# Peptides against a protein of PDB entry 5OK6: the designs that were tried, part 131

Target 1, 215 residues: chain A of PDB entry 5OK6
Amino acid sequence: ELPGLDSQWRQIENGESGRERPLRAGESWFLVEKHWYKQWEAYVQGGDQDSSTFPGCINNATLFQDEINWRLKEGLVEGEDYVLLPAAAWHYLVSWYGLEHGQPPIERKVIELPNIQKVEVYPVELLLVRHNDLGKSHTVQFSHTDSIGLVLRTARERFLVEPQEDTRLWAKNSEGSLDRLYDTHITVLDAALETGQLIIMETRKKDGTWPSAQL

## One batch from the design tools (peptide; made by RFdiffusion4, then SolubleMPNN)

Design b2_p23_5_s4 (from b2_p23_5, 11 letters changed)
Fold by OpenDDE base, seed 1:
Structure b2_p23_5_s4 (fold): chain B 215 residues (1-215), chain A 23 residues (1-23)
Amino acid sequence: as target 1 above (215 residues)
Amino acid sequence: SEEAEKFLKQLEELSRKEEEAAK
């Protein structure tokens, strides 16, 4: 059952727990399509629960580029295409109005960047491959704040690399050349890694030599 | 680096061989 219109407005828009609440690293926020949200605002501000301005179920269809992988369209802008709601507010709206059948929620995490918290709407998807088996790729999502060390560990895990095997990473750059990712302590952001970028995991040979050094 | 360029060439050759094997 829908709560009163004023109650809805307060729960979703209040500065303490609503849309305007402070961002906290690690918390989940959700995207809501802007037009739906504006329709909801008009509905609850109108003061008539029986109004023809009833927004219906949440429908984020216009934010997705596909309904298979449910990837977001590129270039979406906060405040223009979508609004961000904290988990509590999102769940309230879903409970009140429902979500379009079969459509997943668009959940994103708050990350901490230098001097700012931000909801990471577009995390980085990297293509992980082994130097000796380029035909088998793993697409893995990373935060911009994740370390290169995490990328390396993730690659090792995905390729079932044994602990005693030594590995290192290369990134294919925009010029088509390979850059060694020497420092594993820097972030994906610091390394300027981008979605769709090929990351090659090189495994050290049993003789102690690197494949790249034998050329 | 020269090392990176050589390694890239090796990878390109490996990729080509894999594509041929996939036919």
Scores: peptide ipSAE 0.140, ipTM 0.735, DockQ to the pose 0.131
Fold by OpenDDE base, seed 3:
Structure b2_p23_5_s4 (fold): chain B 215 residues (1-215), chain A 23 residues (1-23)
Amino acid sequence: as target 1 above (215 residues)
Amino acid sequence: SEEAEKFLKQLEELSRKEEEAAK
């Protein structure tokens, strides 16, 4: 059952708990297609529950590039293509209006960047491979704020590397060469890693030598 | 770096071998 229009507006647009509330790192926010949201705004501001401005179910179809993996289109812009809502507000809207059948919510996390909080709409998808088995890749999603150390640990986990085995990372750059990721304390952002980038995990040989050093 | 270049060549060779083995 839909609450009163004024109540809906207050619940969703309330600056303390709604759309305008401060971003906090680690919190989940959700994308809502801009046109739908504007239609909802018009509906609740109109004061007529029986108005022809009823927005219907939330439909984010235009934000997706595919309906298989439900990946977002590239280049979406906040305020133009979508609105960000905190989890509570999103769940209210979904409970009131529903979400298009079969369509997943677009959940994203707030990340802490230098001097700013941001909803990370586009995390980085890296292609992880082993130096000796390039044909077996694992696509893993990382935040821009994740450390290279986390990427390395994740790679080790995915490839079932034993704790006693030593590993390091290389990134294939846009020029087709390899850059060694020496500093594991820097972030994915600092390392300028991009979606689709190949990350090679090199495993130290049993003889204590690195594969790359013997060439 | 020279190390990176050599390693890249190694990886390219490995990739080639894997592709050949997959045929």
Scores: peptide ipSAE 0.196, ipTM 0.765, DockQ to the pose 0.126
Fold by OpenDDE base, seed 4:
Structure b2_p23_5_s4 (fold): chain B 215 residues (1-215), chain A 23 residues (1-23)
Amino acid sequence: as target 1 above (215 residues)
Amino acid sequence: SEEAEKFLKQLEELSRKEEEAAK
């Protein structure tokens, strides 16, 4: 059941629990396509529930680059292409208006950067490979705030590396060379890792030598 | 680094061999 227009506005735009509430690290926020949101605003501000400005179902189709993996288009801008809503507000809108059939919600997490909290709309998608099989990749998303250590652990898990096996990471840089990721305590952001970047997991040999050291 | 350069060369060679074997 749709609540009154004023109630809708208050629940979605309320400064304490609505769109403009403070961000908290780890919380989920959701993207809403800007045009739909603006139509909703016009509808609830118009004061007529029977208005032709009724927004209909939420449809974020224009934000997606594909309908298979439901990846976002690159270069989307908050306030221009989409608005961000906290989980509660998002769920209200979905309950009131529905979401386009088959379309997933666009859920993102609040991350804490050194000087700011923000919703991480674009996590870093890395291509994880083994040094001896570059053709078999695992594409994995990481937060910019994730450590290189987490990337390494994730790679180990995906490739079913035994606990006793020693591994390390290399990143293929934009110049086509390899940079060894020595410090596992720095973040993905600190390491300047980017979406689509190849990350190579090197596994130490049983004799205690590294494949890279034998050449 | 020298280590990186050597490893890159190794990887390139491995990749080449894999591509040739796949033909």
Scores: peptide ipSAE 0.130, ipTM 0.724, DockQ to the pose 0.127
Fold by OpenDDE base, seed 5:
Structure b2_p23_5_s4 (fold): chain B 215 residues (1-215), chain A 23 residues (1-23)
Amino acid sequence: as target 1 above (215 residues)
Amino acid sequence: SEEAEKFLKQLEELSRKEEEAAK
């Protein structure tokens, strides 16, 4: 059931629980396509529930590059292409207007960066491979705030590496060279890892030597 | 580093061998 237009505005736009509320790390926020949101604003500000400005169901189709994996288009800009709403506000809008059939919500997490909190719209997708089987990659999504240690643990898990096996990571850089990721305590952001980047997991040999050291 | 360069060459060779085996 649709509440009154003034009530809708107050619930979505307020600074305590709505669009303008402070970000908190770990919270879920949702993307709403900008044109739809603007139409909703016009509708609720117009004061006529029967207005032709009724926005209809939420449709984020223009934000997606594909409807198979539901990946976002690259280069989307907050305030231009979409608005961000906290979970409560998003759920209100969905309950009132619905979401386009078959379309998933675009949920993102607030991350803590050194000086700011931000909704991470574009987490990093890394291509994980083993040094001896470069043709078999696992694409895994990471936050910029995730540690290299987490990337390593994830790689070990995906490749079913035994606990006693020693492993380390290399990143293929834009120049085509390999950079060893020595410090596992730094973040994906600190390591400047990017989406689509190849991450090679090297496994220590049974003789205690590293494949890279024998060349 | 020298280590990285050598390792890269090894990986390139491995990739080449895989491609040849796939043909």
Scores: peptide ipSAE 0.178, ipTM 0.756, DockQ to the pose 0.127

Design b2_p23_6_s1 (from b2_p23_6, 7 letters changed)
Fold by OpenDDE base, seed 5:
Formats: structure tokens, sequence, C-alpha cells
Structure b2_p23_6_s1 (fold): chain B 215 residues (1-215), chain A 23 residues (1-23)
């Protein structure tokens, strides 16, 4: 049985634990499709549990670009396309109404940016390749707050680079040149890396020279 | 000289067009 409508409203919309709660770095928040959420609001505000305004199961289908990899559509806007709920509120709604069968939750993390917390709806997906085998790529997701050092470590892990091998990163720029990522302590955001950007991991030769020095 | 990315592609078996088409 569903909780009382007033109880549902208070549980989801409150400023302490609901939709209006402060963002905290590292917390999980969930996207809910705006039309469904508005339907739910109308239902619980109507005060009639038997109303035709019953929202049914949560369906975020319109937020996905496809039902294969469940990637979000580009350019979605909070308050227009979706609302953000903290994990507790999301789980309440799912428990009450269910989630469309086979549809994954859209979980995102709160990140700390300079002077602001935000839910990172669009993490950066980088195309990682080795300098000598550009045809074999790994697409890996990173937070904007992740360091270039983490990108490098991740690339090394994905390509099974031995610990003794020296590696460095290059980012392909819009001009078709490569910008070397010298500082591994800066973030993905600071490096201005973008989703779909080609990142080339260069491995130092056994003779101590870099492959790029021969170009 | 060609862009460094293009040089990598040419040297290591990818086309110039391919690498330039990447984001």
Amino acid sequence: as target 1 above (215 residues)
Amino acid sequence: SPPLATQFAELYGKSTEWILSQR
C-alpha cells in the first residue's frame, strides 16, 4: 500500500532529506523525468488516492538516447527535463511506484567545484588509445574533478602497461595537433578535456626516447 | 609540418582522415 499522499509529499519535497536538501560532495542523486515527477506532484497534491492522476511506475525513457547503453541525451536541463532527488527520496519513489521494467536508475554523484557543489549529470567520457595502436580504444568515464594522474593510471591499467614502463598523455585538440598533459595534478576540468576527446597514451621506448620525438 | 596527431596516425597505421575525425 502507498503511504498517505501528504506523507509522500513531505517525504520527497522536504528541505532536510528531500528534493530541496543541500548537496554534499560524494552523495548519490537520481534523475527523475520531469513529466512523471509533475504527474506525481499533481497526484499527491490532489488528495485523492483513486484519482486518474496516478503517475504509474517511474519511466525515464525520454531521458535516454537509446535503450542499449542507457546514455543520457545531450543537453538535458534540470527543472526542464528532469528533477534531481537524493538517494533516500529516489528509493522511496521507486518503492512506492516502481521503476519501468529493465530501465536502470540514473544515478549521479555530487562533485565539489570551485565554490559550488553540483550533481555531475554529464561526467567526461574520454577515448583512450596507445600511440602505436590508435585502432584499439577504451572509452572511460571520469569526473571533471578527477586528476589527470587518475586518467593516466586508468589508461595504464586498461592497456596492461607494466609498472616499469614510463607513460605520458596527449590530448588531441581541435586543430588536429596534440597537447601534452604535463601536470598530472590538475583536474579533467582544468585541462578542459571534453567527452569524446581522444587521449593518446605514449609509452617511452626501451632506448629512453619518446616516440613523439621521431615525428 | 603536419599536426602531431596526424603524424602519429600516419606512422602507426591510421589514416589522417580518421584521426582528424576524432573529437
Scores: peptide ipSAE 0.137, ipTM 0.820, DockQ to the pose 0.676
Fold by OpenDDE base, seed 2:
Structure b2_p23_6_s1 (fold): chain B 215 residues (1-215), chain A 23 residues (1-23)
Amino acid sequence: as target 1 above (215 residues)
Amino acid sequence: SPPLATQFAELYGKSTEWILSQR
């Protein structure tokens, strides 16, 4: 059952638990398509629950570039294309109005950057390959705050690398060369890795030599 | 010398064009 309009507004826009609440690292936030949200605002601000301004179910269709993988369109802007809601507020809206059939929620995490918290709407998708089989790739999503060490561990796991095998990463740069990711403690952001970037995992040979040393 | 990525591609059987086409 729908709460009273003033109650809905207070639950969603409340500065402590609603849209205006402080961001906290690791928390989940959800995207809501802006036109739907504005329709909802107009509905609850109108004071008439029987109004023709009823927003209907949440529909985020315009935020997706595909309905297969449910990838977001590139270049979406907060406050222009979508509104961010904390998990509690999102779940209230879904419980009150529903979500369009078949659409997944657009869940994102708050990340901690050196001087700011932000919702990471666009995590980095890296194309992971092995040095000796560039045709077999794994696309894996990472946070900008994830370490290169995590990327390496993830690559090892995806390619079933044995614990005793030594591995290292190379990133393909814009010039078509490879940059060694020497420091595994820096972040994906610090390494300036981007979505779609090719990351090559090199495995050390049994003779103790690296394949790249023969190039 | 060619970029290291192209050297890997040549050595391990992936086309240079494919490597260069990747982001």
Scores: peptide ipSAE 0.099, ipTM 0.760, DockQ to the pose 0.696
Fold by OpenDDE base, seed 1:
Structure b2_p23_6_s1 (fold): chain B 215 residues (1-215), chain A 23 residues (1-23)
Amino acid sequence: as target 1 above (215 residues)
Amino acid sequence: SPPLATQFAELYGKSTEWILSQR
């Protein structure tokens, strides 16, 4: 059963636990399509539960690029295309109104950047390959706050690299050259890695030489 | 000399175009 309209408003918009609550790193937030949310606001502010302004099920269809991989459209803007809700508020709305059949929730994480917390709506998708088998790739999502070390470990895991094998990363730049990712302690953001960027994992030869040194 | 990525592609049987098409 739906709670009272005033209770809904307080629960979702309350600054302590609602939409305006402080961001905390690692927490999950959810995207809600802006028009649906505005319809909900109008409904609960109208004071009539039987109003024709009833928002119906949450429908985020307009935020998705496709219904196969459920990727977000590029260039979505907070406050224009969507609103962000903390997990509790999202789950309340879903429990009250439902989510459109077959649509996944659009869950995102709060990340800590040098001077701000933000919901990372667009994590970085990297195309991981091995230097000697460029035809076999793994697309993996990373936070901008993830280290290059994590990217390397992830690549090693995905390609089943043995612990004794030494590996390193190269990023393809806009000029078609490879930039060596020397420092594994810097972040994806610091390395300026972007979605769709090719990352080549080079494995050291048994003779101790690097394949790239012979090119 | 060609970019290192292109050199890897040529050596290990991936097209140069594929490498260059990657972001």
Scores: peptide ipSAE 0.100, ipTM 0.786, DockQ to the pose 0.718
Fold by OpenDDE base, seed 4:
Structure b2_p23_6_s1 (fold): chain B 215 residues (1-215), chain A 23 residues (1-23)
Amino acid sequence: as target 1 above (215 residues)
Amino acid sequence: SPPLATQFAELYGKSTEWILSQR
């Protein structure tokens, strides 16, 4: 059952647990398509529950570039294309209005960057490959705050690298060369890794030599 | 010497064009 319009407004827009609440690292927030949200605002502000301004079910279709992987369109802007809601507010709206059938929620995490918390709407998608089999790739999503060490561990896991095997990463740069990711403690952001970037995992040979040393 | 990426591609059977076209 839908709560009263004023109650809906307070639950979604209140500064403590609603849209305007402070961001906290690790929390889940959800994207809502801006037009739908504005329609909802108009509905609850209108004071008539039977109004023709009823927003219907949440439909984020316009935010997606594909319905296979449910990737977001590039270049979406908060406040223009979507609004961000904390998990509680999102779940309220879904319970009240429903979500378009088959459409996944657009869940994102709050990350802590130097001096700011931000909902990471666009995590970095890296193309992971092995040095000796560039045709077999794993596209993996990482936070900008994830360490290169995590990227390496993830690559090892995806390619089923044995614990005793030594591995290291190379990032393909814009010049077509490879940059060694020496420091595994820096973040994806610090390493300036970008979506679509090719990351090559090199595995050390049994003789203790690196394949790249022979190039 | 060619870029390391190109060298990997050549050694492991991928085209230089393919590896350079990534990203």
Scores: peptide ipSAE 0.100, ipTM 0.776, DockQ to the pose 0.650

Design b2_p23_6_s2 (from b2_p23_6 with P2A T4R T14Q H22L F23T)
Fold by OpenDDE base, seed 5:
Structure b2_p23_6_s2 (fold): chain B 215 residues (1-215), chain A 23 residues (1-23)
Amino acid sequence: as target 1 above (215 residues)
Amino acid sequence: SAPRATQFAELYGQSTDWVESLT
């Protein structure tokens, strides 16, 4: 049985624990398709639990570009296409109304930038490759707040690089040239890395020379 | 350095209205 309509409203639409509560770094938030959410609002505000305005199960289908990888469509906008809910509020709605069969939740993390906290709706997917085998890529997701050092460590792990091997990163830029990622302490955001961008891990030769120095 | 406000809005799926308010 659904909770009372007023109770639903108070639990979801409040500034302490609901939709309007402050963001906290590292917390999970969830996307809800805007039309469904508006239908829910109309339902609970209508005061009739048996109303024809019943929203049914949560259906985020319109937010997905594919049902294989469940990737979001590009260019979605908060307040227009979706609403963000904290985990507790999301789980309440799912428990009350259900989620469309086979559809995964759209979970995102709050990230902390120097002067702002935001839900990172679009983390960066990088194509990691080795300098000597550009045809074998690993697609890995990173936060914009992740360091280049983390990207490098991740690349080393994915390609099973031994600890004694020295490696460095290059990013393929929009002009098709390669930019060295010298500073490993800067973030993915600071390096302006984008989804689909090719990141090349170069491994130092046993003779102490870099492959790129011979180009 | 922080991304441009427009880029920031795109990255986090937020309305550009706030960006316009800063220009």
Scores: peptide ipSAE 0.009, ipTM 0.394, DockQ to the pose 0.022
Fold by OpenDDE base, seed 2:
Formats: structure tokens, C-alpha cells, sequence
Structure b2_p23_6_s2 (fold): chain B 215 residues (1-215), chain A 23 residues (1-23)
């Protein structure tokens, strides 16, 4: 059953626990399509639960570029294309109005950047490959705040690299050259890694030489 | 010098066309 309109508004827009609450690193937030949200605002502000302004089920279809992988369209703008809600507010709206059948929630994490928190709407999706088998990739999502060390560890795990094997990363740049990721303590953001970028894990030979030293 | 992705793929006998299609 839908709560009263004023109760809905206070629950979703409440500055302590609603849409305007402070961002905290690691928290989950959810995207809601802007037109639906505006329709909901009009409905609850109208004061008539029987009004023709009822928003219906949450439908984020316009935010997706595909309904197979449920990837977001590029270039979406907060406040124009979508609204961000904290998990509690999102779950309330879903419980009250439902979510379009088969459509997944758009969950994102708050990240800590220098001097600011933000919801990371577009995490970096990297194509991880081994130097000796470029045709077998693992696509893995990373935060911009994740270290290159984490990317390396993740690649090692996905490719079942033995602990005693020494490995390092290369990124394919826009010029088609390979840039070695020397510092594993810098972030994905600091390394300027982009979605769809090829990351090559090189494994050191048993003789102590690197395959790339022969290029 | 940083190796080119094409040279890297060629060294290991893999198609460069596939690598270029992903980036």
C-alpha cells in the first residue's frame, strides 16, 4: 500500500536520509530516470492520490543503451537525465511503485576523490588479457579509485597465475603503443585508464627475462 | 621505447585486427 503523499515526499527528500543526505564513501546509491522522478514529485506535491499524475512503475529504460548487458548510455548528466537516491530511498520507491519488469536497478558506489565524494556512475571497465593469449579477455569493472595493484591482483586471479610467477601490466594507449604501468600504487584515475581499454598482463619467464624485452 | 600493441601481438602470433577492434 502506498503511504500518504506527504510521507512519501518526506521519506525520499528528507535531508537526513533522503536524496539530499551527505555522500559517504562505499555507500550504494541508485539512479532514477529524471522524467519518472519529476512525475513522482508532481504526484506527491499535488496532494491528490487519485490524480492522473500517478507516475506508475519506475522505468529507467531511457538510461540504458542496451537491454542485454544493461549498460548505461554515455554522457548522462545528474539532474538532467537522472536523479541519485540513497539505497533506502530507492528501496522505498521500488516497494511503492515497482520497477519495470525485467529491468535491473542501477546501483552505483560513492567514491572518495581528492576533496570530494561523488557517486561513480561510470566505473572503468577494463579488458584484461595475457601477453601470450590476447584473444582471451576478462572484462572487469574497476573504480577510478582502485589501485593499479588491484588491477594486477585481479588479473592474476582471473588468469589463475601462481603466486611465484612475476607479472606486470601494460596499457594499450590511443596511439596503439603499450604504456607500462610501473607504479602499482597509483589509481586507475591517475593512470588515466578508460572503459574498453586493453590491459595486458605480462608474465616473467623462468629465465628471469621479460617477454616484452624482446620487442 | 614502449612496444606497440601490433608488435606485441605479432611477436606472440596473434591477430592484430582483433586487438584493434577492441580499442
Amino acid sequence: as target 1 above (215 residues)
Amino acid sequence: SAPRATQFAELYGQSTDWVESLT
Scores: peptide ipSAE 0.018, ipTM 0.545, DockQ to the pose 0.703
Fold by OpenDDE base, seed 4:
Structure b2_p23_6_s2 (fold): chain B 215 residues (1-215), chain A 23 residues (1-23)
Amino acid sequence: as target 1 above (215 residues)
Amino acid sequence: SAPRATQFAELYGQSTDWVESLT
């Protein structure tokens, strides 16, 4: 059963787990399509539960680029295209109104950047490949706060690299050259890695030489 | 110096066109 309109408003907007609560690193937040949210606001502010302004089920369809991988459209803007809700608030809305059938929630994490906490709506999607088989990519999402070391470990895991094998990463830059990712302690952000960027994992030869040393 | 993507792809027997299409 739907709670009273004033209770809904207080729970979602002004509650301890409301929309305006402080961001905390590692917490999950959810995107809600702005038009739906505005309709919900109008409904609960109107004071009439039988109003024609009833928002219906949550439908984030307009935020998705595709219904296969459920990727977000590029360039979505907070406050214009969507609102962010803490997990508790999201779950309340879903319990009250439902979510469109088959549509996944748009869950994102709060990350700690050097000077700000934010919900990372767009994690970096990298194309991981091996130097000897560029045709087989693993697309993997990383936080901007993830280390290059994590990217390397992830690549090793995805390609089933044995622990005794030495590997290193190269990034294809915008000029079409390969930049060596030497420092594994810097972040994806620090390395300026971008979505769709090709990351090449090079494996050291048995003779102790690197394949790329011939270039 | 960092190798060029095309040279790298050629060295490992991969299509340069494919590499360029990925980015």
Scores: peptide ipSAE 0.007, ipTM 0.439, DockQ to the pose 0.631
Fold by OpenDDE base, seed 1:
Structure b2_p23_6_s2 (fold): chain B 215 residues (1-215), chain A 23 residues (1-23)
Amino acid sequence: as target 1 above (215 residues)
Amino acid sequence: SAPRATQFAELYGQSTDWVESLT
């Protein structure tokens, strides 16, 4: 059942638990299409529950690039295209108004950067391949705060690399050359890895030599 | 730098204004 309009406004916009609450690393936030949200604001501020300004169900269709993978359009801007809501506020709105049938929620995580917490709207998707089979890729999503070590472990897991096998990563750069990811303690962000970038896992030979050392 | 501003905008879907304020 829909709560009173003032109650809705307080619940969603309240600075302690609503849209303006502090970000906390690891928390889930959700995107809401800006026009829908503005319509909701107008509705609840109007004071008439029977108003023609009723927003209807949440519809984020304009934020999606496709309805197959439900990827976001590139270049969306907070405050212009969407608003960010904490999980509790999102769930309230969904419970009150519903979500368009078949649309998934647009869930994103708060990440901690050196000087700021932000909702990571566009995590990085890396194409993981083996040096000896470039035709078989695994696309894996990472946070920009994830370490290169995590990327390496993930690649090892996806390719079923045995624990005794030694592996290392290379990134294909914009010039088409390969940059070795030597430091596994730096982040994806520090390594300047981008969505769609090819990451090559090299496996050490049984003779102790690296395939790349012979190139 | 402009490249960093673009990268941050791509990461967070935010205006570059805040990045410029850090630089």
Scores: peptide ipSAE 0.008, ipTM 0.381, DockQ to the pose 0.023

